Peptides against a protein of PDB entry 3H8D. Designs and how they scored, part 199

Target 1, 122 residues: chain A of PDB entry 3H8D
Amino acid sequence: DMKRQQRFFRIPFIRPADQYKDPQNKKKGWWYAHFDGPWIARQMELHPDKPPILLVAGKDDMEMCELNLEETGLTRKRGAEILPRQFEEIWERCGGIQYLQSAIESRQARPTYATAMLQNLL

## One batch from the design tools (peptide; made by RFdiffusion4, then SolubleMPNN)

Design b2_p27_8_s3 (from b2_p27_8, 15 letters changed)
Fold by OpenDDE base, seed 4:
Structure b2_p27_8_s3 (fold): chain B 122 residues (1-122), chain C 122 residues (1-122), chain A 27 residues (1-27)
Amino acid sequence: as target 1 above (122 residues)
Amino acid sequence: as target 1 above (122 residues)
Amino acid sequence: SEREKLIEERKRRDEELRAFREQLEEE
């Protein structure tokens, strides 16, 4: 149920075109994940030069992390875990609320903490 | 420099629109990549029902694999690696020589093994 | 085309996911 621990993570990636630039001048992308207990509920990818990618459990399972939280090792990777607001602020800015809402309305979304919270908001 | 190892890979794909169709209705496409050392130099996609897609580093970075070769895991995927000629034969047939040439002439291409070899040929 | 971009993006994501799993299992 929704008593499961909600945890959020972010890890970076660098585009090949920037590999030889100075570290401070490399355009950085970001991979984000929201875990509802052991399993991923939402995933998001930010790119420096193309539109963001938004993914929600049930609808986008094939494109999302399939490992449980313990298997990912993210909880053991220093600097990977982020605050809920650090995820939500970006999620909102990228249109995540509308994306998840549409997935719920189309019955594509699997019930998660994210779906429950959105349904409480709307 | 051009002493970097040149490696080629091919992976099948099924169109997103065919994902939920019966197996007999899933038309197979092919994803091809040429890696010049750690980074991709050329990418190509063959489709069963639309024109091939040709991509070259520098010009098409936004649409090409952004992972380095080790990150892709392609070297560890059985059957993914192909011979240089298996890539080049398809590349030539799809107009890849002209495509890369145009990218070089327009100064859109990033220098790679592929650009160097083409400039030796022409 | 936009459809072509979507196909490529899906391929990229599949590779990224696979690579991510491999890297995490090696740690």
Scores: peptide ipSAE 0.066, ipTM 0.486, DockQ to the pose 0.084; fails the geometry check
Fold by OpenDDE base, seed 1:
Order: sequence, then structure tokens, then C-alpha cells
Structure b2_p27_8_s3 (fold): chain B 122 residues (1-122), chain C 122 residues (1-122), chain A 27 residues (1-27)
Amino acid sequence: as target 1 above (122 residues)
Amino acid sequence: as target 1 above (122 residues)
Amino acid sequence: SEREKLIEERKRRDEELRAFREQLEEE
């Protein structure tokens, strides 16, 4: 069902090791998610001190958010929802297109809105 | 896509703690899987010394087989594939219908062949 | 055979995770 609602979210996170440090020493990361209907399709994590983490449904299910969209409460959190382009811009800069393409080619990616759009582009 | 091929598999397993024991002390379990096309829809585990484990896509993804059907090699393993009814009979006896229904009602189940069939029955 | 090993490893991890989650619910 490629007509499901596509929704995107971003929330900040602080590393566990920095939780009790002074504000100047709390390095902020960013957690991004793309939901294809109720289910996560892509996840992305920006860290201040390591490479971005890119995750796609089917390939990385064990490392991705296990909650459906409703369970996350993200739709009820002010400022969490972002525009599609706000997600895609970061996704592209982090090499997400190549990552998803490789997952498709290796037959590890579960079909989602993201896989369909990429396959249409190629 | 409800016209995907439905395939069912069963393989035995021995508990890790029993791997090196004498044959009489190797308690056998059974691992069952239902694949809706390339992706797992239901998983079921029979154990000799604990209750059966029932798992459904969407609700239990982190505890289910992460491999797509091709990656599992199950289609190439002699005696692994079983008939639909051979899966369903055990599924029913273990309370699988109620388990899946509850997952649907709680909006935790991802749509699959299994959810569609159950919803048509109710 | 390699695929079978992967399946068994996954099952082991799933069982460990299940046990962990059950323990957390009891706390």
C-alpha cells in the first residue's frame, strides 16, 4: 500500500555518558525517523563524535525503533514532526541513497515507500 | 499484496545447553515459520520444557527471524517445507488465533496474509 | 549450512532478548 501517510520526525538525544555532565559537556545527537503508515521505514542517528547511523526496514529491523507510530507518541510531541525534505536533506548528505540502494540490491530491504521511490528514480 | 506466495517451514532445534549431552538428554524443540512472500509473517517455537512461543510480524519483529526467505535457505533444505495445514494445526492448538487477534486489536500487528485471513474470518 | 547457523544464532539472540524483557517486566 503505497498510499499510506508518510510522516517524519526528529528528536534530540544526549549520550548516556553525558547525562550528568555540565551543559557545556553534553554533546547533543539527533534521532530521525521516517514512518510509512504506522511502521518505520528508515531511521537515522546523528552523533557528535561518530559517523551517522543509517538504518532501513528489512535490513536493520533489530536496531530500529520497535514501536509503531502510535506507540511512540511522536505525533503528540510538539516540535517532533518535520517536513519530508528536512529528513531527506540529511539522509542524502549522510549517504542514505546509496545505503538504501545497496540494501535493495542485496535483497535485504523490505518494500516501503522509500524503496519504491528510489526504484522509480533509478 | 495479498497474492504473494504463502510458504511454511519447520525445523528441529536442540537447546544450546543440550548440544554436547548424550542423545537421551538432548531435548528437541521445533521452530516454525510462515512466510508471506519473502518476509516472515508468523513464527512459532515448541519447547520441551516451557510453553510455546508465538510471534507475529509487527508485534514481535525483534524476536523473529531477521532473514528473508531466500537468505534462510529453507527452500533448499530437504524436509523443511510443510503444508499450510501442518502449520495452522499447531498454531491453533497453541492459541495462535487469539494471539494474533489480540495483536490486531492492540494495533501491534503489521498487515500480512495472516492478519487478512483472520479479519475475514471474524 | 551457513544459513542454518544464522537462523540458530538468531533464535538464540531472540531467546536472550525475550528473557531480558520478561525480567524487566518483573522489576
Scores: peptide ipSAE 0.059, ipTM 0.435, DockQ to the pose 0.038; fails the geometry check
Fold by OpenDDE base, seed 3:
Structure b2_p27_8_s3 (fold): chain B 122 residues (1-122), chain C 122 residues (1-122), chain A 27 residues (1-27)
Amino acid sequence: as target 1 above (122 residues)
Amino acid sequence: as target 1 above (122 residues)
Amino acid sequence: SEREKLIEERKRRDEELRAFREQLEEE
């Protein structure tokens, strides 16, 4: 349960529209994931020209990565894994606490490590 | 250019809130896409309980599918591809002609097969 | 986000991740 390994990942992406532009004109976005054991608990996307996308398990399952952690290959991708605080700092800046809280209160969030930690914090 | 392949797709979706309801209570929406070559030119969404959403390239890029056609996997999804008229009929019913026209006149629309055809028609 | 529709996001899930991984290997 709560003793499941929490792992965090970040990978950059370039918008398809920028793929063929000069390197200086390629704006990178960032894809973030929090895995609670083998399954994703939170996902976050930073885009260069639109608001951050915040996603939580249960509420946003259809918009989140459907692969288990092993299937993603993220653990085998050098430079993809990040520290918990590197995820949480961005999550907090983007209003992730309020987003997750709202998802819990509206009974949309699936119980995860993230929901448990938030319930302990508030 | 204008000789690029025009391909149209439609896939159903169920609202996340209805995902766990009984099948009889799952209201389906429909997602439509027009690809002008590898890139989306028009997108349309039919919802069971809200007005249709019409989107055109250039104006609505941030709300439209960002993947190229190959990346979407739509060409590999059985039953997803539809005939041009199956898209256009719904597009017209939803006021798509006026929407695209307005986007052209306001200089918001990116030039596509759709914009070219409309300019020839009006 | 309401901006990117659920139907699009569902299509993007694994393909997006794959594309991101490929981009990383090219860098």
Scores: peptide ipSAE 0.131, ipTM 0.544, DockQ to the pose 0.119; fails the geometry check
Fold by OpenDDE base, seed 2:
Structure b2_p27_8_s3 (fold): chain B 122 residues (1-122), chain C 122 residues (1-122), chain A 27 residues (1-27)
Amino acid sequence: as target 1 above (122 residues)
Amino acid sequence: as target 1 above (122 residues)
Amino acid sequence: SEREKLIEERKRRDEELRAFREQLEEE
């Protein structure tokens, strides 16, 4: 269960509405992912002009990456993989602890490494 | 009767037509199951490009999982088991309450934990 | 209906994810 490898990734993204705009009008966001083994456990999106989006497995499956880690190609993309703390620092700043906790309490969260670790801390 | 363990599962699936496509062209669906003891009581399938499929025991037996829970191996598949509410939330969103109710009223539904609970609520 | 919302949300996500994948490949 919690013996699966935890891997974290970050990539820039351009909003779909900005894809065909001139470069100066393409506002970049950041897409973050925590993979618990092959499947995403947490997703986070930073935007230049709106609040961060926080997503947790089970609750937000329909809004999260549907590809397994191998299918994403993230492991092969230079500079995409980040350290656990690089993810967690932003996650915490964005209110991720409270968000995940609430998802656990409401029984919406699928058990993952992230839920287990949070439950061990609280 | 209602002393049987209720267990819920979710697994992703790739459409057969997409199995050999490049990863970017593999659209994933989700297969959900509610087991009332060893036998499936409800099944639900989410698709990327068509409406959800809802199935209830008795009415839809020929379209539902024919294996008992042990035979499925789902209990041994990491990450397959989900919380009851994770199933019910999607079930409700997909119109499962009305679907099951209609199946009961038409006397097509086999009595299960799901039928009993719905009848207790209505 | 909630069913319709679910379908629409899935469509939206699929479109966004497609765009995401395209960007990932371009970079």
Scores: peptide ipSAE 0.062, ipTM 0.397, DockQ to the pose 0.051

Design b2_p27_8_s4 (from b2_p27_8, 17 letters changed)
Fold by OpenDDE base, seed 3:
Structure b2_p27_8_s4 (fold): chain B 122 residues (1-122), chain C 122 residues (1-122), chain A 27 residues (1-27)
Amino acid sequence: as target 1 above (122 residues)
Amino acid sequence: as target 1 above (122 residues)
Amino acid sequence: AERQALIEERRRRDAALAAFRAALDAA
């Protein structure tokens, strides 16, 4: 049973180099996070000028958000929280299913809601 | 001879976890950069909750700003540019002289204005 | 390599910082 609250967030980011440019010259990326209870399960980064980054708990802990959900302040950021499907649609397009599956098969993934759902689907 | 323009910059940053807190609970760090002409020579990061980070060209290229000075937009950011001494005072306090010297001695440092000045001083 | 992994980790942290800052500006 997965009773923990699954919450998803998205925030934009502009490259540091573009911070001081005119609005039209700021290329926007997107930072996505899936929190399984207080702890992150998946992180995804869409960049305007490089391939997407997919990260899953256990395998990529050192590269992912190290804060628990409450520490992030994301729940207090208006417009940051998104629906599960808004995350999953992008995750799927970026090859997230295969990435997570590989992490499970290589025994690198920490069990989360995401791993459980994937294993139930397969 | 070092004819290239030496320019120094400082910008604040607040930890992601503190972004949504009240102003009094936002702990401010500082990002410093020394550009020797268009390319960075030294980078320094002061953090509110961990040791300073010192970076020098050649040794730490992969961790430093990869943009040339013009690309950063720092020259267009009001209040970002600082005097040489404003950089050097902090650099010295953080052990920058020893750090750069070690990088020179280990042949990791790329020649810059900073390496030249240090070698002239010693 | 260990060094490369650490560099990439640092880049992720920087990106996260940029993301949060941008989010604040966009609010």
Scores: peptide ipSAE 0.064, ipTM 0.464, DockQ to the pose 0.068
Fold by OpenDDE base, seed 5:
Structure b2_p27_8_s4 (fold): chain B 122 residues (1-122), chain C 122 residues (1-122), chain A 27 residues (1-27)
Amino acid sequence: as target 1 above (122 residues)
Amino acid sequence: as target 1 above (122 residues)
Amino acid sequence: AERQALIEERRRRDAALAAFRAALDAA
């Protein structure tokens, strides 16, 4: 059902190697998630020292958040939820459109709101 | 140092293939971990459709949790921590004693609290 | 090959879960 609510979240993370370092040496990354209803559709990770990680449901299930939205607690974390455009802007900048399209064409992507929207656009 | 704190944890997981299915079709597995101080000593996975997976430090490092206890966040996850007996009961039922003993005898196991306890018993 | 694939999958799962938990714990 494509009437599922689309919700987007962003939270910062500190690299494991930086956790014990001085604040100035703690480079923050950013974890992004798009939930299509209760389940994740897209995940994106920005890192200070490596290329962005793009993940799409179906293809990258093993590397994506395994919790449903309620289990994550993201909906209860102040400041975690972001607007769709705040996700999409970064997604697009990181090559997310091409990544998702490739996953669709290779039949690796699970159908989600994200795949549907892309297919509607193309 | 054998004075390290022994802590045990259990969390459910849903198979990737079941994530998008109806709740009744989402068979839950269980992930168990024994931490000897900050590092994992034993790991166990119960699955709905295959035999239990038993893992011991040294022998199965490549397949076990690579995070130290603090990095896992398990200590902060409500309901994740379990009593030693809750782990041991399942461990024993799954053949963990024999598995660990075999790993010790083949010199594959890294010395841990678990190996020490078993050797003290035998 | 299958064994190696399973090992890799488990590593990815652990890493993903750890990353998520770490992110959630970070204020």
Scores: peptide ipSAE 0.071, ipTM 0.485, DockQ to the pose 0.255
Fold by OpenDDE base, seed 1:
Structure b2_p27_8_s4 (fold): chain B 122 residues (1-122), chain C 122 residues (1-122), chain A 27 residues (1-27)
Amino acid sequence: as target 1 above (122 residues)
Amino acid sequence: as target 1 above (122 residues)
Amino acid sequence: AERQALIEERRRRDAALAAFRAALDAA
């Protein structure tokens, strides 16, 4: 069986409110994504002054990237792609395992590589 | 004058393509970083089957760690921090001195402790 | 309250999307 490629990305962003402020007043956030093949499986957003946001496919589709991987152009952005562990480390720190587990248990999560891995882990 | 602390780190990683393979097929790479105070000055990546990657601040910012030292959590990772010579030895073996020198000469390097040391050496 | 929550959630999504697009454009 051909397995979908698991790819992870991280890009910085500046909050809309800070976009047109002086550089010293632009607080940087971080946008993370896990793509299970062409489709996003997990997303998280780190903010400098508020709680991280965790999102999983199925449950949070409307809040996640709606573009497929190719459409995002992330694969062509220098420095955007990261190692799996670079994503997972932050994911775990933010309570992502528990979040995804809850989504699975509540039948809100769409099956992805992420859900499969979690089910193998537990 | 207060001098910034020079700290060095090394973390193993498994290539994205190997992440979900059997353990025997996971080839281990090594990620190295030199932080000049809170900001990265040099980064290098050792791979089991391709050339090492050398990166220096200013020239390669978009390919280097974007997080400040505290944000990385490296200081809290057991076994991550290494001695300066442990970094420099590999850096030198990979041609890092020449790489940084070239970056300085081409005015691509951002001044760091690393550039200062090199300028003192040459 | 529920309506307000939905509005806020939508705003968040829009902001995140905008930030994402901005980041991609800047890269």
Scores: peptide ipSAE 0.037, ipTM 0.362, DockQ to the pose 0.211
Fold by OpenDDE base, seed 2:
Structure b2_p27_8_s4 (fold): chain B 122 residues (1-122), chain C 122 residues (1-122), chain A 27 residues (1-27)
Amino acid sequence: as target 1 above (122 residues)
Amino acid sequence: as target 1 above (122 residues)
Amino acid sequence: AERQALIEERRRRDAALAAFRAALDAA
């Protein structure tokens, strides 16, 4: 039910190839997640050198975080949790609305808080 | 070198499609891993509704865990670590000996503790 | 091309998982 808690997180990541490089060669990306209750609804990855990756539950399950929210430890990681708007602003900028819309129309998206909100918006 | 620590782990998994189903509809599988030192040597996946998946280093690198042992957090997950025999028994039952043997013969297997032990056994 | 894409996708996911595990250790 849509009364599940909506929580949003952002963590930086360094590409695997850069892990052992000098700090100046470690290009930082950002991993964003929207959890609709215990499970992820949307995932977004901002990379320094390639287009953003947008992922939505149902369509992109195999590419999204498989851990439930508690298992991620994100709720216990200082500075990881962000406000809803901090996620949505980036999501919108990256074309997330269109991406999720297409997933809904193709019947690939699993119903989530995100799908419901978008359907109300359109 | 074969003096690397051999550690074995098992964790349950629920298929992505079952994550939001009722508990009775969440068919649990099992993910097994053998780490030869910091890197995985063998991986095995038991599924409730399909044949077991057997994977060996060198041959199946793209399908196996790419995290080193410490990165997996398995050593810190209560109940995840298992005894060597707990892995080997399932491995043997699933045809792992033959699978690894074939990989060795085809020169697809990377040398690991597992390949060495098998070569000593045969 | 497909193989490369799969490799990159896997590496991406693994990196995220590593971050989660690190968070657990830090918490």
Scores: peptide ipSAE 0.078, ipTM 0.472, DockQ to the pose 0.170; fails the geometry check

## One batch from the design tools (peptide; made by RFdiffusion4, then SolubleMPNN)

Design b2_p28_2_s1 (from b2_p28_2, 10 letters changed)
Fold by OpenDDE base, seed 4:
Formats: C-alpha cells, structure tokens, sequence
Structure b2_p28_2_s1 (fold): chain B 122 residues (1-122), chain C 122 residues (1-122), chain A 28 residues (1-28)
C-alpha cells in the first residue's frame, strides 16, 4: 500500500580503528536508511576511505537491517531522522537510481515505494 | 482530508532594528510554519528578547502568512524544511498545545490536521 | 543479522555526533 509512511534516517559513525584516535584523526562515515512503512526499502553507507555502499530490499536482504523500524530504535534517536530530500540527494549522487533500476530490471528488487517511484519516473 | 501532506518549515530572521548592527549584536529570531496541504495551519516565532508568538489558523489569520505553500517558495529554499518533531518540540515548549486547545474550545480555530490530532490526543 | 549488528555498532560509535546534531534543534 502506497499509503505507508516513508521515513528516512541518518546516523554518523566512526570506524572501529579510529575509535581511540584524536578527534581530528577520526574519519566519519554516514549510515542512511529509507523505511517504507515498518520495513527498510533502501540502505546506504558513506565511508571516507571506500566507495559508497548501496543496498536495496529484495536484492541485498542479507546485508541490510532485518529489524523493523520500531525495533531499530531510530525513531527514538533524536537527530537521526532526516527529510526525504536529504536521503534522495545523496542516493542520487552515489548512483542509487541506476543501482535500483538495475535491481528492478534483473527482478531482484522487492517492490517498495522506491521501486514504484522509480518506475513512475521512467 | 487527512490525507493532505503535512510539511514544516523554519527560517531565521534578524530584527529590523539590528539590521545594520555588527554581527555580534544581531540577535537572531526563528520563524516556524506548519502547512496542512497547501495552507498554513500553525505559525510560531521565537524571539531572543520577547515571548514566543503562537498563531493558529482561524484564530490568527490576519497575523499569519496568507500565501499558499507553493507561493511562499519555502519548498525551494534549501534548509528551510524541518521534520514534524522539530516543529512540535518547540511548539510544545512554547505552550502551543494549550494555545491551540483554547482556540478549539472557543471555536476560533479552523479545523486542520493540528486540531484533529489534538482532539484525538485529549 | 550482520546488518543489525552493524547498525548497533554505528549507533554506539556515533552517539556523540548524533547528539551534536540534535542539539541544534533548539535555537535558544
């Protein structure tokens, strides 16, 4: 049902290897998620030292969060929720449209709000 | 229709009296708005030197923005849109719940998503 | 799952930075 609420989250992280370094030497990464209702539809990770990781439901289930939105606790983490555009802008810059499109074409993507929107766009 | 999109915005402003002062002497205020579909439902202003201003549709129409959402250009102003909770947290801290409740009880408030949510809460 | 564990780790390691982001919500 397209009436499901779309919610987006972003959390920063420091690499375990940088955990005890001086603040200036801690390279920050970013973890992003798009939830289509209670279930994750897209996940994305920005790393300072390697290419972005893009994940889409259906194709990348084993690498994605299995917790429902409430179980993640993200809705209770102040500062974690972001606007749709804040997710989409980064998603697009990282090649997410092409990644999701390829997953749809190969029939690996589970239908979500994201797949529906992309199909409407094309 | 409760299916209308709820969108929230925040923009800073400098008081006219501080317009030509040194940067350190320019006290920043904040303007907040809640749009229920294309029309404003709630408006709020934070000032550094006076109490918060709370405004609700129906009661305070003459003091609120008269432009529809698209006319305001807020959707095109990067950084202006905020999450619902970012509005609601400040609204609550400023006594917005009581303000809106009083407007409903006095039959001054125009029905909006905000009035409906409050009535569901009480 | 591996994804769940990574999320938990990231939440722990990014708590301070997340708090700083959240602190900007209230201008006064």
Amino acid sequence: as target 1 above (122 residues)
Amino acid sequence: as target 1 above (122 residues)
Amino acid sequence: SAGDERLREKLELGEEELEEIAAKEFPF
Scores: peptide ipSAE 0.252, ipTM 0.771, DockQ to the pose 0.811
Fold by OpenDDE base, seed 5:
Structure b2_p28_2_s1 (fold): chain B 122 residues (1-122), chain C 122 residues (1-122), chain A 28 residues (1-28)
Amino acid sequence: as target 1 above (122 residues)
Amino acid sequence: as target 1 above (122 residues)
Amino acid sequence: SAGDERLREKLELGEEELEEIAAKEFPF
């Protein structure tokens, strides 16, 4: 059902090694998630010092958040929720379209809102 | 149909009298809109020097934006779209719940997603 | 899962940063 609510979240993170350093020495990363209803459809991590991590449901389940949306507490974290476009813009820049497409073609991707949207574009 | 897309927007404005003043003398207000599908359901204006303005569809049509969502260009204005909660928090702080409730009770409010949500709370 | 732990860690460590972001979300 593509009528499920789509919600997006972004959490900043500091590397553990930088946790107790001066603010100017803390390199910030960003953790992103797309939830298709209660379950995560896509996850993305931007790191200051390594390539982005892209994850899609079905293919990367073991590396992704397995908590349902309510269990994550993200909906209760002020400042965490973002607009769809705020996620998609970064996703696209990181090669997420190609990544998801490849997962679909290899039959590794679980059908989600994300897969449906991509297939509508192709 | 409560399955219509709900979208929210916020844009800053400078008072006409301050338009050509130095930046430090420009007092900024905020214009908010809730669109229930293509049509505005609620509008709100935060002013630096006067009470907030709250407007609801049906009751305040003549004072609200008459353009459909696409005509406004808001969807194409980067940074204009906001999350539902970003609208609702301000709406609530400004007494929007009571305002909308009163409009419903007086039969002035047009049925919208906003009216339905409020009636679910009461 | 590993993913759950990563999220929990990030939520814990990023709390202050989130509050800063949240503070900018509202014109009050």
Scores: peptide ipSAE 0.251, ipTM 0.772, DockQ to the pose 0.801
Fold by OpenDDE base, seed 1:
Parts: structure tokens; sequence; C-alpha cells
Structure b2_p28_2_s1 (fold): chain B 122 residues (1-122), chain C 122 residues (1-122), chain A 28 residues (1-28)
């Protein structure tokens, strides 16, 4: 049901190897998630030292968060929620459109708000 | 109709008296708006040197933005849109709940999403 | 799941940075 609430989140992370370094030497990454209702539809990770990771529901379930939105605690994490455009801008820059499209075409993508929107866009 | 999209915005402003001062001497305020569909429902201004200004539709129409949301250009201004909670947290801190409640009780407030939510809260 | 664990790790390690982000929401 496309009437589900679409919510987006972003959290910073430091590489495990950097966690005990001086602040100036900690390279920050960003973890992004799009929740289509209670369940994650897209996940994205920006790393300071490797290519972005793009994940879409259905295709990448084993690598993605399986917790429902409430279970993640993200809604209670101040500063974590972001606007749709804040997610989409980065998603687009990272090639997310093409990635999701490929997942749809290969019949790997679970139908979500994201797949529906992309299908409308194309 | 409470099915209207609720959108929130925040933009900085510099006091007119400071507009030509050196950057370090410019005190920044913040202008907030809640749009209930196309029309503003609540407006809030944080000033660096005076009390917050709280405004609600119906009561404070003459002091509030008269432009519909599209006319404001806020939707096209990057970084202007904020999440509901980002507005509400400041609104609450500034006494907005009491302010709106008083406007409702005095029959000055125009019915909006904001008034409806408050009535549900109380 | 692996994804869950990764999230938990990131939430833990990024707590300070999130707090800094959150703090910016209240400039006054």
Amino acid sequence: as target 1 above (122 residues)
Amino acid sequence: as target 1 above (122 residues)
Amino acid sequence: SAGDERLREKLELGEEELEEIAAKEFPF
C-alpha cells in the first residue's frame, strides 16, 4: 500500500578502525535508510574510503536492516530523521536510480514505494 | 481538510540594522512557518535580541505571510524545509501550545491542522 | 541479521556526531 508513511533517516558512523583515533583522524561515513511504512525499502551507505553501498529491498535483504522501523529506534534518535529530498539527492548521485531499475528489471526488487515511484518516473 | 500536506520551513534572517555590519556582528534570527496545505497555519520568529514571536492563523493574519506556499518559493529554496518535529520542538519551547490554545479559546484561531492537533492533544 | 548488527554498531559509534547534529536544531 502506497499510503504508508515514507520516512528517511541518516546516521553518521566512524569506521571501527578509527573509533579510538583523535577526532581529526576519524573519517566519517553516513548510513541512510528509506522506510516504506514499517519496513526498509532502500538503504545506502557512504563510506569515506570506499564506494557507496546501495541496497534495495528484495534484492539485498540479507545485507539490509531487517528490523522494523520502531525496532531500530531511529524514530527516537534525535537528528536521525531527514527529509525525503535529503535522501533522494544522495541516492541519485550514487546511481540509485539505475541500481533500483536494474533490480526491478531483474525481478529482484520487492515492490515498495521506491519501486512504484521509479516506475512512474520512467 | 486535515488530509492536506503539512510542510514546515525555516529560514535565517539578519536584523535590518545589522545587514551592513561585518559578518561577525550580524545577529541571525530564524523565521519558521507551518503550512497546512497551501496556506500558513503557524509562523514563528526567533530573534537574537528579543522574545520569540508566535503567530497563528486567524488571530495574527495581518502579521503573517499572506503568500500561499508556492508563491513563497520556499519549496524551491534548498535547506528551507524542515521536519515537523524540528518546528514543533521550537514551537513548544517558545510556548506555542499555550499561545495556540489561547487563540482557540478566544475564538480567534482559524481552524487548521495545528488547531485540530492541539485539540486532540488536550 | 547482519544489517541489524551493522545498524546497531553505527548507532553506537555515531552517537556523538548525532548529538552534534541535533544540537544545531536549537540555535537559541
Scores: peptide ipSAE 0.250, ipTM 0.769, DockQ to the pose 0.796; fails the geometry check
Fold by OpenDDE base, seed 2:
Parts: structure tokens; C-alpha cells; sequence
Structure b2_p28_2_s1 (fold): chain B 122 residues (1-122), chain C 122 residues (1-122), chain A 28 residues (1-28)
């Protein structure tokens, strides 16, 4: 169960409206993912001009990546993988703990490494 | 045995000769370490003006960190920890595979996760 | 899914920035 490898990824993105601007005028966003084994457990998007988007498995499956980790190609994309703490630090700052907790309490969250860790924390 | 956590770290350093120079005139080197559980297995130093230094446990103990991982404080230094691949990529580019292999063949290398992995690869 | 499409889009658009990040791994 909790023997699955936990892997985290981050990729930058440019707003569509800024795609044709000079680099200095492009505002960068960040896409984050936590994979619990082959499947995504949490996803997060930081935008330069709107609130963070937080997504957790079970609750937000329709908005999250449905590809397994290998299918995403993230493991083969240089610079994309990050350490757990690099994800968690941003997750916490964006209210991810409360978000996941609420999903658990509402019985919307699918059990993952993330839910287990949070339930150990609380 | 191989249940020990493998952790990797990287920190920059400034050449002694550049310590008193303006920041723009300081050339940065990089210090890398691989810890197999509490003890260092491999160490690597990138220099801007000389060949990389490669060190492996058993062979180069006198030149390597003698502190256990917790004693180093690296785990508590923000930004110091890196992913395994971030270490291995540089290790490979610097000839680390050959270096460790030679240490094994000469019976200088202490058995570590690194030696085990290399012996699985060959 | 919508998430799959967003990922693919972001991977495409962020390629340059990712390469820049990756390039810093070997500063010499």
C-alpha cells in the first residue's frame, strides 16, 4: 500500500495571452503534481493572476490528469521532477492541507498516500 | 542493508582566492554528496578551473566528509537536497562510473548502495 | 480529461523554461 513510490513534478507555463510577448513580459505559472505510485494523488496550479488551483484525487478526478505517471512523460522530462518538500511547501502555502482535509471529511477524497499522511498529522 | 535511505545533496562554494572579490568576480564550484543511510558513499566536487574531484567510500575516506548525515546539517539546509538523478547525471558526466568501478576492482571501495547498484549495472 | 489536456499544453509551452532549469544542473 504505502510501498508505492511517491514522486513529485513541477513544470512552468506561460499564459496564453503572453505567448507572443517578449520574455520579460511573460508571467509564468507553475503546474505541480504528486504521484502516488502510478496515479496522481494531488495536483496544484499556481497562476500569476488568479488564485491557486488545488486538486485532490477522488474529488477532482475530472479536472486532474488521468494518465498514469509513465504515460505523462514527466519522468523523462529533464527538470520536471522535484523533491517532496518542494511540493509540500507550496501545497501548504496554498491551503492544501485544509483543502485535502475537507475532501476527506466530505468523503470525496480517494485514499492515497496524501490522505494517509494527513490523517497521521491530524 | 539496502533498506537505508539514499539521500543526495549539493551546495555551492566559492574558491578561496575569490572570497574577497566582488560577487561578479567569484567563480562558483559545487560540492555533491551521496549518503547511504547515515554515512557518505560518494562525494564529488565541480570546480570552475580544474577537473572534477571524485571520491568514493573506502578509497577516499580521508578526503571525504567524516560526519554522519545528521551531523552535517545538510538535511536542515534549505535547497541543499537534490534528486538522485541530479547527482547521477553529473557523476556520470564526470567519469564517476569508471572511477567507482576501478575502486571496486582494486578492492578499495567500501560496499555501499553505490557499489551494489554499479555491480547490478555491469 | 481536461487535466490531461492541460498537462500536455503546459508541457509544450514550458519546454524552454524547463530546459533552462535543466541546464543549470551542470554549470561548467
Amino acid sequence: as target 1 above (122 residues)
Amino acid sequence: as target 1 above (122 residues)
Amino acid sequence: SAGDERLREKLELGEEELEEIAAKEFPF
Scores: peptide ipSAE 0.254, ipTM 0.770, DockQ to the pose 0.765

